# Ledger of designs, part 93: peptides against a protein of PDB entry 6CSU

Target 1, 51 residues: chain A of PDB entry 6CSU
Amino acid sequence: GALEELRGQYIKAVKKIKCDMLRYIQESKERAAEMVKAEVLRERQETARKM

## One batch from the design tools (peptide; made by RFdiffusion4, then SolubleMPNN)

Design b2_p27_5_s2
Fold by OpenDDE base, seed 1:
Structure b2_p27_5_s2 (fold): chain B 51 residues (1-51), chain C 51 residues (1-51), chain A 27 residues (1-27)
Amino acid sequence: as target 1 above (51 residues)
Amino acid sequence: as target 1 above (51 residues)
Amino acid sequence: GAAEEEQLKKEADEFDEILKKREEEKK
């Protein structure tokens, strides 16, 4: 009936939203990791120049 | 240094995003619950009309 | 550096706006 359909639609929507947000967070983490890696590389190069 | 500041800002941003996501999901659940309650009420009223 | 940090802040703000819009669409 209508109630069961509504329940199903709700569950589906919440699951989709959750997945989308988790993907966004994951992608954000990956970008941040690359930025940190680049920063570490720069710092190492600066240290090497001081030797 | 700059690296530590970057790490700090990253962590802060990710935490905020996570909190916002969880709040959104919670609010979505609350709205869905109210819709379900309303549907149940309608079904009960329809049943009563058939008596 | 500072530019990357600002980019992360912008992305966080954009995400907040996406959440806000999706919430409004469901009302």
Scores: peptide ipSAE 0.095, ipTM 0.504, DockQ to the pose 0.046
Fold by OpenDDE base, seed 5:
Structure b2_p27_5_s2 (fold): chain B 51 residues (1-51), chain C 51 residues (1-51), chain A 27 residues (1-27)
Amino acid sequence: as target 1 above (51 residues)
Amino acid sequence: as target 1 above (51 residues)
Amino acid sequence: GAAEEEQLKKEADEFDEILKKREEEKK
C-alpha cells in the first residue's frame, strides 16, 4: 500500500545519500594520499641534491 | 617531520567533511522518519473514522 | 505520499549540491 511505498522511497533515498557520501570520502582520501606522495618525491629530490 | 604534518592536516580535513556529512544524513533521516510517522497517524485516523 | 516523495527527492538533490560545493572548495 501507500505506506509500504513511502517506506521504500525513504530507504532508497537514504541508500543513495550514503553511497554519495562514501564515494566523496574515498575520493577525498585518494587526493590527500596523492598530495602526500608528491611531497615525499620533492623531499627525496632535495635530499639527493644535498648529497 | 613536514611530511607527517602535511598528512595529518589532510586527514583532519577529510574527517571534518565526513562529520559534517554524517550530521546532515542523520538530520535528513530524522525529517524523513517524522514525515512517515505523520502519514501513519493520518492513515490510522482515517481507518478509525471508517470503523 | 506524493508530498513525502518529493521532499525526499529534494533532500537527496540538496545533498548532491553540498557534495559538489565542497569538491569545488577543495580545488
Scores: peptide ipSAE 0.103, ipTM 0.512, DockQ to the pose 0.049
Fold by OpenDDE base, seed 2:
Structure b2_p27_5_s2 (fold): chain B 51 residues (1-51), chain C 51 residues (1-51), chain A 27 residues (1-27)
Amino acid sequence: as target 1 above (51 residues)
Amino acid sequence: as target 1 above (51 residues)
Amino acid sequence: GAAEEEQLKKEADEFDEILKKREEEKK
């Protein structure tokens, strides 16, 4: 019935939001890791320049 | 620094998603309640018609 | 009202815990 369909739509939407959030968290962590790697590389280059 | 800014952006985005989710849940509950009310009203009208 | 808001907050907290568990399972 209509209520069951609405409940189904709600559950589907919540599942989608959950997946999107998990993906966003993962992508954000990856971006942060890449920024850290870039910083470490810069530091190594600066150290090499000073030597 | 850049990492702090990124972390800040992440936290802000997560908070926004949380708020959007809560709003969606609330709106979904309201829609469900309205559907139930409509059903009850229809049942009352049908009962009245049969009397 | 306030009771509805509290219930929504509870549901949000439960959702956050579910997200945390799923993230840990992916590791």
Scores: peptide ipSAE 0.075, ipTM 0.489, DockQ to the pose 0.165; fails the geometry check
Fold by OpenDDE base, seed 4:
Structure b2_p27_5_s2 (fold): chain B 51 residues (1-51), chain C 51 residues (1-51), chain A 27 residues (1-27)
Amino acid sequence: as target 1 above (51 residues)
Amino acid sequence: as target 1 above (51 residues)
Amino acid sequence: GAAEEEQLKKEADEFDEILKKREEEKK
């Protein structure tokens, strides 16, 4: 019935949001790690050029 | 009635999860930005000491 | 530094907009 369908929609929506957010967080962490590596490398290169 | 109450619970729960996750993402990004700044600074200091 | 911070904030805002649009589409 309508009540069961609404409960189903609730569970589905919550699971979807959670999954999407966790994936985004994971991808964001991976990008952040690469940004750190890239920035450290750029800083090292710039410092070396000023020597 | 029962359907309206369940609908209210659905909306409230979804909004809460969304807000909590967005806050977590925002805070994670702020920490990542600070990590990049700190790492660049450390790299610069280390390179300077080796000169 | 500041550029990386701004990029990270931009990505957060974009994600918020994506979620907002998805919720509006369901209504």
Scores: peptide ipSAE 0.086, ipTM 0.429, DockQ to the pose 0.107

Design b2_p27_5_s3
Fold by OpenDDE base, seed 1:
Structure b2_p27_5_s3 (fold): chain B 51 residues (1-51), chain C 51 residues (1-51), chain A 27 residues (1-27)
Amino acid sequence: as target 1 above (51 residues)
Amino acid sequence: as target 1 above (51 residues)
Amino acid sequence: GAAEEEQLKKEADEFDKWLEERKKEEE
């Protein structure tokens, strides 16, 4: 019935949001790691040029 | 009725998840900024010691 | 009924859009 279908849609939406959140966290960690690597590289180059 | 109550629970859950995500994003930005600062500082010190 | 189901779908779609916008802004 309509109530069961609505409950099904609620559960589906919550599961999707959870998956999106987990993916966002993973992608955020990857971007942060790349940002740190790039910043370290730039800092090495900048320090070398100033010597 | 039961259908209206279920809709209300869904809206409440989505709003809570939205707030949690906003907080996570803000905290993630702060942690990323501190991580970059610390890594840049360590890299400067390491480069200086190797000279 | 159908109206309530459509409203829940709309709210889920709007939340997904919001999440994607926040991901894009953080990049």
Scores: peptide ipSAE 0.088, ipTM 0.410, DockQ to the pose 0.086; fails the geometry check
Fold by OpenDDE base, seed 2:
Structure b2_p27_5_s3 (fold): chain B 51 residues (1-51), chain C 51 residues (1-51), chain A 27 residues (1-27)
Amino acid sequence: as target 1 above (51 residues)
Amino acid sequence: as target 1 above (51 residues)
Amino acid sequence: GAAEEEQLKKEADEFDKWLEERKKEEE
């Protein structure tokens, strides 16, 4: 019936969003790692200028 | 810093997705209610034809 | 009816809990 169809659609949507969120978190971690690497490089360059 | 900005973006994205999900659930409930109303109407019409 | 709506509410609450755990893991 209508309620069973509604429940099925909800569950499907939740599963998709969970997958999308996990992917987003993974990509976010990768971006964060790259930003940290860039920051470390900048800090080393600044230290060299101050010496 | 860059990591704090990234964290902020993540939290903002999660909040948006939550809002989208709640809206989806609400709209889905509304559609289900309309389907039930339509079914009741059809059943009444069928009953009338069978009398 | 009411039973199906209660089940949907439970699933929504579980999803919210899942989101909060992911938020904590990202911090």
Scores: peptide ipSAE 0.087, ipTM 0.499, DockQ to the pose 0.114
Fold by OpenDDE base, seed 5:
Structure b2_p27_5_s3 (fold): chain B 51 residues (1-51), chain C 51 residues (1-51), chain A 27 residues (1-27)
Amino acid sequence: as target 1 above (51 residues)
Amino acid sequence: as target 1 above (51 residues)
Amino acid sequence: GAAEEEQLKKEADEFDKWLEERKKEEE
């Protein structure tokens, strides 16, 4: 019935949110890693310039 | 030193990711709620049409 | 792969717990 259909739609939506969240976490970690790499590179360049 | 600065930057990045995820989940829940409301409305309209 | 996905799932579950704690603090 209508109530069961609504429940099914809710469950489907929650599953989608979970998948999107996992993807967002992964992409956010990748962006954070790239920021760290860029910062380390800048620091190394600065050290080399000071020598 | 450079290592402590990098650690600080990493912690700041992680905190940002957490905040972004909170917002993303909230927005995702709102979208899910709107999808459910729209579906309920369609079902009610269909029921009314069949009567 | 599957191991990475399971690790991400664990992290998501921990994040959900963290979120629930933050919600309680906002109440």
Scores: peptide ipSAE 0.075, ipTM 0.481, DockQ to the pose 0.103
Fold by OpenDDE base, seed 4:
Structure b2_p27_5_s3 (fold): chain B 51 residues (1-51), chain C 51 residues (1-51), chain A 27 residues (1-27)
Amino acid sequence: as target 1 above (51 residues)
Amino acid sequence: as target 1 above (51 residues)
Amino acid sequence: GAAEEEQLKKEADEFDKWLEERKKEEE
């Protein structure tokens, strides 16, 4: 019935949100790691120019 | 009734998740910024030793 | 009923859009 359908939709939505959040967290960590790598490379170039 | 309670619980949960995500994003940005600063400082020290 | 189900779907879609916008802001 309508109540069971609504409960099913709620559970589905919560599961989707959880998955999206976990993916976002993972992607955020990856972006942070890449940002650090890029910054290190830029810093190496800057220090090399100052030598 | 049960449907109104379920809807209310969903809205409350979504609002809480939204707030938690915003806080997580802000904290993630702060951690990333501090990590970049630390890495830049380490890189400067490493390049200085190689001069 | 159907109106409550539709509202829950709209709220879920809005949350997904909000998440996607936050992802774009982080990039």
Scores: peptide ipSAE 0.090, ipTM 0.413, DockQ to the pose 0.088

Design b2_p27_5_s4
Fold by OpenDDE base, seed 1:
Structure b2_p27_5_s4 (fold): chain B 51 residues (1-51), chain C 51 residues (1-51), chain A 27 residues (1-27)
Amino acid sequence: as target 1 above (51 residues)
Amino acid sequence: as target 1 above (51 residues)
Amino acid sequence: GAEEEEQLKEEADEFDKILEEYEEKKK
């Protein structure tokens, strides 16, 4: 019935959002690590250019 | 009744998970920004100690 | 990054709509 269908849609939406958020968290960690490496490299290069 | 209570508990639990994940994403961004700033500062200090 | 965050917000809004409809039909 209508309640079972709506419950099914709700569970499906929750599972999707959960999966997307977990993936986002993982990808965000990877991007953050790469951003830190890039900033360290840029800082070293900037110091080198000023010598 | 028992069914309404169970449905209410399920909805409440999912809302909590969503809020916790959104908060985690926001806090993760703040931690990432602070991590980048800290690495840049450490790199500058390391260079200064070598001069 | 920002695009993924916006997508998650859109999904969260859609989820909230589904939740609201579910709570209304539960009554």
Scores: peptide ipSAE 0.086, ipTM 0.417, DockQ to the pose 0.097
Fold by OpenDDE base, seed 2:
Parts: structure tokens; C-alpha cells; sequence
Structure b2_p27_5_s4 (fold): chain B 51 residues (1-51), chain C 51 residues (1-51), chain A 27 residues (1-27)
């Protein structure tokens, strides 16, 4: 009935939201890791120049 | 330094994303529960009318 | 430098564990 259909729609929506958020977090972590790697490289170059 | 600042920004961002995700899921559950409650009420009214 | 990068990875791993635990509790 209508209640079962609504429940099904809710579960589907929650699953989608969860997946989207997990993907967003993963992508954000990847971008942050690349940014940190680049910063470490720059710091090493700066240190080498100052020595 | 710049690396420590970047790390701090990353941690802050990750915490924010996690909190936003959990809040959004919770709010979605609450909204869905209210919609289900309203639907059950309507179904009961319809059933009563048909009897 | 390298120590801060390692710390960031450890924090990322811990965050992933928290997310996994959250997913498991929902099953």
C-alpha cells in the first residue's frame, strides 16, 4: 500500500544520501592528501634553498 | 607553519562534513517519520470512510 | 614535513574507521 511505498522511497533516499556523502568525504580526503604532498615538497625545496 | 595550518584546515573540514552528514541523515529520518505518521492517519480515515 | 603527513594519514584512517562503525551499526 501507500505506506509500504513511502517506506521504500525513504530507504532509497537515505541510501543515496549516505553514498553521496561517503563519496564526497573520500574525494575531499584525496584532494587534501594531494595538497599536503605538494606542500611538503615546497617546504623541502625552501629548506634546501635556505641551507 | 603552512603544513600545520593545512592539516588543521583538513581536520576541521572533515569534522564539519561528518557532522553535516549525520545531521542531514537524522533530519531526513525525522521528516520521513512525520510523513509516514501523516500517511497512516490518512489511510485510517480512508478505511473508516469505506466501512 | 613527513611526520605531519603521516599524522594526517593516521587521522584519515581513524575517520574511516568511525565511518565504518557507523555503517555497521545501521545494518
Amino acid sequence: as target 1 above (51 residues)
Amino acid sequence: as target 1 above (51 residues)
Amino acid sequence: GAEEEEQLKEEADEFDKILEEYEEKKK
Scores: peptide ipSAE 0.076, ipTM 0.490, DockQ to the pose 0.101
Fold by OpenDDE base, seed 5:
Structure b2_p27_5_s4 (fold): chain B 51 residues (1-51), chain C 51 residues (1-51), chain A 27 residues (1-27)
Amino acid sequence: as target 1 above (51 residues)
Amino acid sequence: as target 1 above (51 residues)
Amino acid sequence: GAEEEEQLKEEADEFDKILEEYEEKKK
């Protein structure tokens, strides 16, 4: 009936949100890691110039 | 020094990620709520037609 | 209705906890 259909739609929406969030978190972590890696490389280059 | 600067950049990146995620969650919830609301309205209309 | 909004709030709170745990691990 209508109630079961509404419940099904809600569950589907929640599952979609969860999946999107997990993906967003993972992508954001990867971007942050790359930024840190780039900074470490710059730091090493500076140190090398001073040595 | 270089280590403190790197740490600062990392913290800044994490804060940015947090803010972006909170915004994304909020927007996703709003979209889900609107979908549910629209479905409830349709259900009420169907009920009204049968009464 | 109010019930659906409460369910959405519960899911929201769960996501907030996940986000908090993530941040704590990064400190």
Scores: peptide ipSAE 0.078, ipTM 0.494, DockQ to the pose 0.093
Fold by OpenDDE base, seed 3:
Structure b2_p27_5_s4 (fold): chain B 51 residues (1-51), chain C 51 residues (1-51), chain A 27 residues (1-27)
Amino acid sequence: as target 1 above (51 residues)
Amino acid sequence: as target 1 above (51 residues)
Amino acid sequence: GAEEEEQLKEEADEFDKILEEYEEKKK
């Protein structure tokens, strides 16, 4: 019936959103790590130029 | 810094997803109610035609 | 109908809890 259809749609949407959230969190962490690596690399390069 | 920016982006995304979920649930309930109303109306019309 | 609606409410509440936990882990 209509209620079962709604429940099915809801569950499907919740699962999708959960997956999107997890992916977003993971991608955000990866971007943060890349930014930190780039900063550390720049600092090392500056240090090397001053040696 | 970069970490604060990422945190800000994350919180913003989570809030958006939460709002989208709540809206989806509400819209799904409304659609279900409309489906039920349409079914009841059809049944009443059929009954009226048989009177 | 009422039972299925309550199940949907429980699922929504659990999802809200998960979202809150995600927000808290980042504070």
Scores: peptide ipSAE 0.082, ipTM 0.498, DockQ to the pose 0.106

Design b2_p27_6_s1 (from b2_p27_6, 15 letters changed)
Fold by OpenDDE base, seed 3:
Structure b2_p27_6_s1 (fold): chain B 51 residues (1-51), chain C 51 residues (1-51), chain A 27 residues (1-27)
Amino acid sequence: as target 1 above (51 residues)
Amino acid sequence: as target 1 above (51 residues)
Amino acid sequence: MEEFERAEKFEKKIQDDVEEFEKELLA
């Protein structure tokens, strides 16, 4: 009935929000990983210059 | 009734997710700010050493 | 590393929020 349909719609909406948040987190992790890579590269370059 | 309760539950869930997200973002901004401060400090120290 | 840990904790929070909602609908 109408109530069950609405319940389903609300659940779907909440799940959609969840998915969007998880995507944001994943993108954040990717950005963090890139920053780490850049830092490691800089450190290696500094070490190389000191050798 | 059941419909109003369901709507209330949905709204509550969405608000909770929103609050958690905002907190996460705020923490991320604070950490980013601290990283920038640390970097600026390092740069200033490097400049000072070259003088 | 800390950023990843924070992200994981946040994921868990979101999962918990959704789960709580679903449980309330079944009660």
Scores: peptide ipSAE 0.316, ipTM 0.716, DockQ to the pose 0.821
Fold by OpenDDE base, seed 2:
Structure b2_p27_6_s1 (fold): chain B 51 residues (1-51), chain C 51 residues (1-51), chain A 27 residues (1-27)
Amino acid sequence: as target 1 above (51 residues)
Amino acid sequence: as target 1 above (51 residues)
Amino acid sequence: MEEFERAEKFEKKIQDDVEEFEKELLA
């Protein structure tokens, strides 16, 4: 009935919000990983200059 | 009635997710600010050694 | 890494929020 349909719509909406939040977190992780890669590269360059 | 209860549950869930997300973002900003402060301190120390 | 661990904890929190909502609707 209408009540069950509404329940389904609310669940769907919350799941959509969850997916959007998880995507945001994933993008944040990717940015963090890129920063780490850049840091590692800088450290390697510094080490190379000291050799 | 049941309809209002379902609506209330939905709103509560959405607000909870929103609150958790805002806190996560705030913590991310604080951590970023701390990293910047550390970088600025290192740069100042390096400058001081060159003077 | 701290950032990844923090993100994983947040992912779990969001999952828990959704599960709590679904349980409330089924009760």
Scores: peptide ipSAE 0.314, ipTM 0.715, DockQ to the pose 0.877
Fold by OpenDDE base, seed 5:
Structure b2_p27_6_s1 (fold): chain B 51 residues (1-51), chain C 51 residues (1-51), chain A 27 residues (1-27)
Amino acid sequence: as target 1 above (51 residues)
Amino acid sequence: as target 1 above (51 residues)
Amino acid sequence: MEEFERAEKFEKKIQDDVEEFEKELLA
């Protein structure tokens, strides 16, 4: 009925918000991972310069 | 009734997600500001070591 | 690593918020 349909729409809307937030978080994690890789590379370069 | 309760639950869920997201973003901005301060301090220290 | 862990913690919070909503609708 109409109530079940509205329930479905609300669940769908909340899931959409969740998906958008999770995508943002995933992008943030990817950027963080790239920064860690760059930092490790810089540290290796600094060590090499001291040799 | 059931419709008002369902609407209330939806609004509550959306507000909760919104609040959590705003807090996460605020914490991210604060951390970024602290990272910039730390970077400026390191740059000043590097300049001082070269003098 | 700290930023990565913070992001994972936030992801869990959002998942928990959605799960709580879905549980309330089933009660």
Scores: peptide ipSAE 0.314, ipTM 0.715, DockQ to the pose 0.786
Fold by OpenDDE base, seed 4:
Order: structure tokens, then C-alpha cells, then sequence
Structure b2_p27_6_s1 (fold): chain B 51 residues (1-51), chain C 51 residues (1-51), chain A 27 residues (1-27)
């Protein structure tokens, strides 16, 4: 019925929002990981220069 | 009625997610700002050491 | 590393928000 359909639509919409948010977080994590990798690389280069 | 309650629940959920996301973004900005400040400080210290 | 922890915490928060909504719909 109409109520069940609306319920389903709301659940679907919330799940979509969840997925979008999780994607954003995932992208944020990936950027953070890249920054860490870059930092580690810089540290290694700095160490190498000192050796 | 049930329809109004369902709609209310949906709106509540969406608003909650929105607020949480905005807070997360705000925290991200604050952290980024602090990292920049720390970097500037390090740069100034490095400059001072070279002077 | 702190960013990962913060992100994980946020993921949980969003999951909790959705779960709460779903529970309310089941009640």
C-alpha cells in the first residue's frame, strides 16, 4: 500500500544518504592516507640526507 | 497519524545525519587550520635557526 | 592516524543514526 511504499522510499533515501556519507568518509581517509605516505616519504628522504 | 509519524522520523533522521556531517566537516577544518599553524610555526623556527 | 580514528568514529555515528531511524520504523 501507499504507506508501505512511502516507508520503503524513506528507508531507501536514508540508505542513500548513508552511502554518500560513507563515500565521503572513505575519500577523506584516502586523502589522509596519501598525506601520511607523503610525510613518511619526506621523513625517509630527510633521514637519507642526514646519513 | 502513521504517515505523519513516518515523515517526521525521516526528517529527524536526515537532519541528524546532516548535523553530524556538518560537525565532522567543521572538525576537519579546525584540524586543518591547526596543522597549518603548526607548519607555519615550524617554518618560522627553521628560519630563525638559519638566521 | 588521528584522522583515520576520527573518520571511523564518524562512520559509526552515521551508522548509528541510520540504525536508530530503522528501529523507529520497525516499532
Amino acid sequence: as target 1 above (51 residues)
Amino acid sequence: as target 1 above (51 residues)
Amino acid sequence: MEEFERAEKFEKKIQDDVEEFEKELLA
Scores: peptide ipSAE 0.317, ipTM 0.716, DockQ to the pose 0.819; fails the geometry check

Design b2_p27_6_s2 (from b2_p27_6, 17 letters changed)
Fold by OpenDDE base, seed 2:
Structure b2_p27_6_s2 (fold): chain B 51 residues (1-51), chain C 51 residues (1-51), chain A 27 residues (1-27)
Amino acid sequence: as target 1 above (51 residues)
Amino acid sequence: as target 1 above (51 residues)
Amino acid sequence: DEVFKKSEEFEKKIEKDVEEFEKKLEE
């Protein structure tokens, strides 16, 4: 009925948001790791050049 | 009616989830920025010590 | 800023998810 359909739509929406969030978190962790590696390399080069 | 009340509650719940996710993203960006700053400082100290 | 760009893209995605749900409830 209408009540069950409404409940189903809610659950589907929540699951979609959850899925998108989990993907974002995973990809963000990967990007953060690469960003730190790149920054460390740049900083080593800059520090060495200034000494 | 009861169905309209439930519809309103589901919309409110989804909006709450959205707000919580957006807050997490904002806080995550701030933490990432501070992490990079801290890593840069540590790398400067380490590089200088090794030279 | 890559982090900012990806964050904004995600925010837009969540907004679309919410809008799709709201539209579905009005059908």
Scores: peptide ipSAE 0.295, ipTM 0.746, DockQ to the pose 0.685
Fold by OpenDDE base, seed 4:
Formats: C-alpha cells, sequence, structure tokens
Structure b2_p27_6_s2 (fold): chain B 51 residues (1-51), chain C 51 residues (1-51), chain A 27 residues (1-27)
C-alpha cells in the first residue's frame, strides 16, 4: 500500500543519488587521468624539442 | 499520522544524504586545490633550481 | 575551473534527484 510505495520511492531516490555519485567519482578519475596524460605528453614533447 | 511522519523521515534522510554528498564534493574540491598548489610549488622550486 | 564546473553540475544533479523524490512523495 502507501507505506510500501513510500519505501520504494525512498529506496529509488537513494539508489539514484548513489548512482550519480559513483558516476561523478568515475568521471572525476577519468578527468584526472586525462590531465596526467596530457601533462606527460607535454613533458615528452618539450624534452624532444630540447634534444 | 504515521504515514506523514514516515514521509517526513524519508525526506529528512534524503536531505541528509544530499548534505553528505555536497560535503564530499567540497572536500574533493579542496583536495584538488591543494594538489594544484603543491604542483605549482614543485614547478617553481624546480625552475628556481635551474636558474 | 573544470573541476569546479563539474562539481557544480553534480551538485545541481543531486538537487534535482532530491526534488524529484519530494515531488513524488507529494503525488
Amino acid sequence: as target 1 above (51 residues)
Amino acid sequence: as target 1 above (51 residues)
Amino acid sequence: DEVFKKSEEFEKKIEKDVEEFEKKLEE
């Protein structure tokens, strides 16, 4: 009934927030990795230019 | 009644989760800022050593 | 700046999740 529906809605909301947070964390990690890769590439290019 | 009370409790719980997530994001931003500051400092130190 | 923008976008997303839940409870 209404109680079960409320509980279901709550669980769904919490799961949605959890999912969004996990995605945010994942995307944040990916951005960090890309930043590192870009930095390494720049360093290598700079070194190569000096050789 | 009991249903309204439960509804209120669920809303409160979701808002608490929201607050916790926002705090996590804030802390994450602070950590990122500290990492950038540390990196800039290292770069400056490295440059200074080369001068 | 990118980190800040992404964090703000996420904050808005969480807010929308909360608002959606609240609206459903009022139905």
Scores: peptide ipSAE 0.287, ipTM 0.742, DockQ to the pose 0.814
Fold by OpenDDE base, seed 3:
Structure b2_p27_6_s2 (fold): chain B 51 residues (1-51), chain C 51 residues (1-51), chain A 27 residues (1-27)
Amino acid sequence: as target 1 above (51 residues)
Amino acid sequence: as target 1 above (51 residues)
Amino acid sequence: DEVFKKSEEFEKKIEKDVEEFEKKLEE
């Protein structure tokens, strides 16, 4: 019935948002790790150059 | 009726989830910036110590 | 810049998910 269909639509929407969020978190972690790595390397070069 | 009430509840719930996700994104960006700053400072100390 | 860009893309995606749900509720 109408109530069951409405419930189904809600569940589908929530699951979609959840999946998108989990993917975003995972990709964000990967980008953050790469960003830190790059920053550390740059900082080593700059610091060593000044010694 | 019951259908309209449930519809309203589901819309409210989905909007809340959206708001929570947006807050998480904002806080995540702030944490990432602070983590990079801290990592740079630590790396300066370590590199300088080895010179 | 990259972090901001990706976050904005995600926000837009979530908004789309919400809009699609709301549209279905009006049918």
Scores: peptide ipSAE 0.285, ipTM 0.743, DockQ to the pose 0.695
Fold by OpenDDE base, seed 1:
Structure b2_p27_6_s2 (fold): chain B 51 residues (1-51), chain C 51 residues (1-51), chain A 27 residues (1-27)
Amino acid sequence: as target 1 above (51 residues)
Amino acid sequence: as target 1 above (51 residues)
Amino acid sequence: DEVFKKSEEFEKKIEKDVEEFEKKLEE
């Protein structure tokens, strides 16, 4: 009935939001790792030039 | 009715998740900035020792 | 490492939030 249909729709919607947020977190971690890697490389080069 | 109550629960849950995500994002950005700053300092020292 | 740990904790929190909602739908 209408109750079961609404229940199903909301569960589906919440799961979609959950997945999107988890994906965002994963991508954020990956970006952070790459940013740190790039910064480390730049700082090594900069420090070397100053020696 | 039951349908209205269910809708209300969905809205409440979504709002809670959204608020938690926003808070996490803000805190994560702050931690990342401090972590990068610390890493930069360490890498400068490490590179200097290798020269 | 700290950012990673915090992200894992957040993921668990999101899981709990969704689970709590789903449990309420079964009432």
Scores: peptide ipSAE 0.279, ipTM 0.733, DockQ to the pose 0.734; fails the geometry check

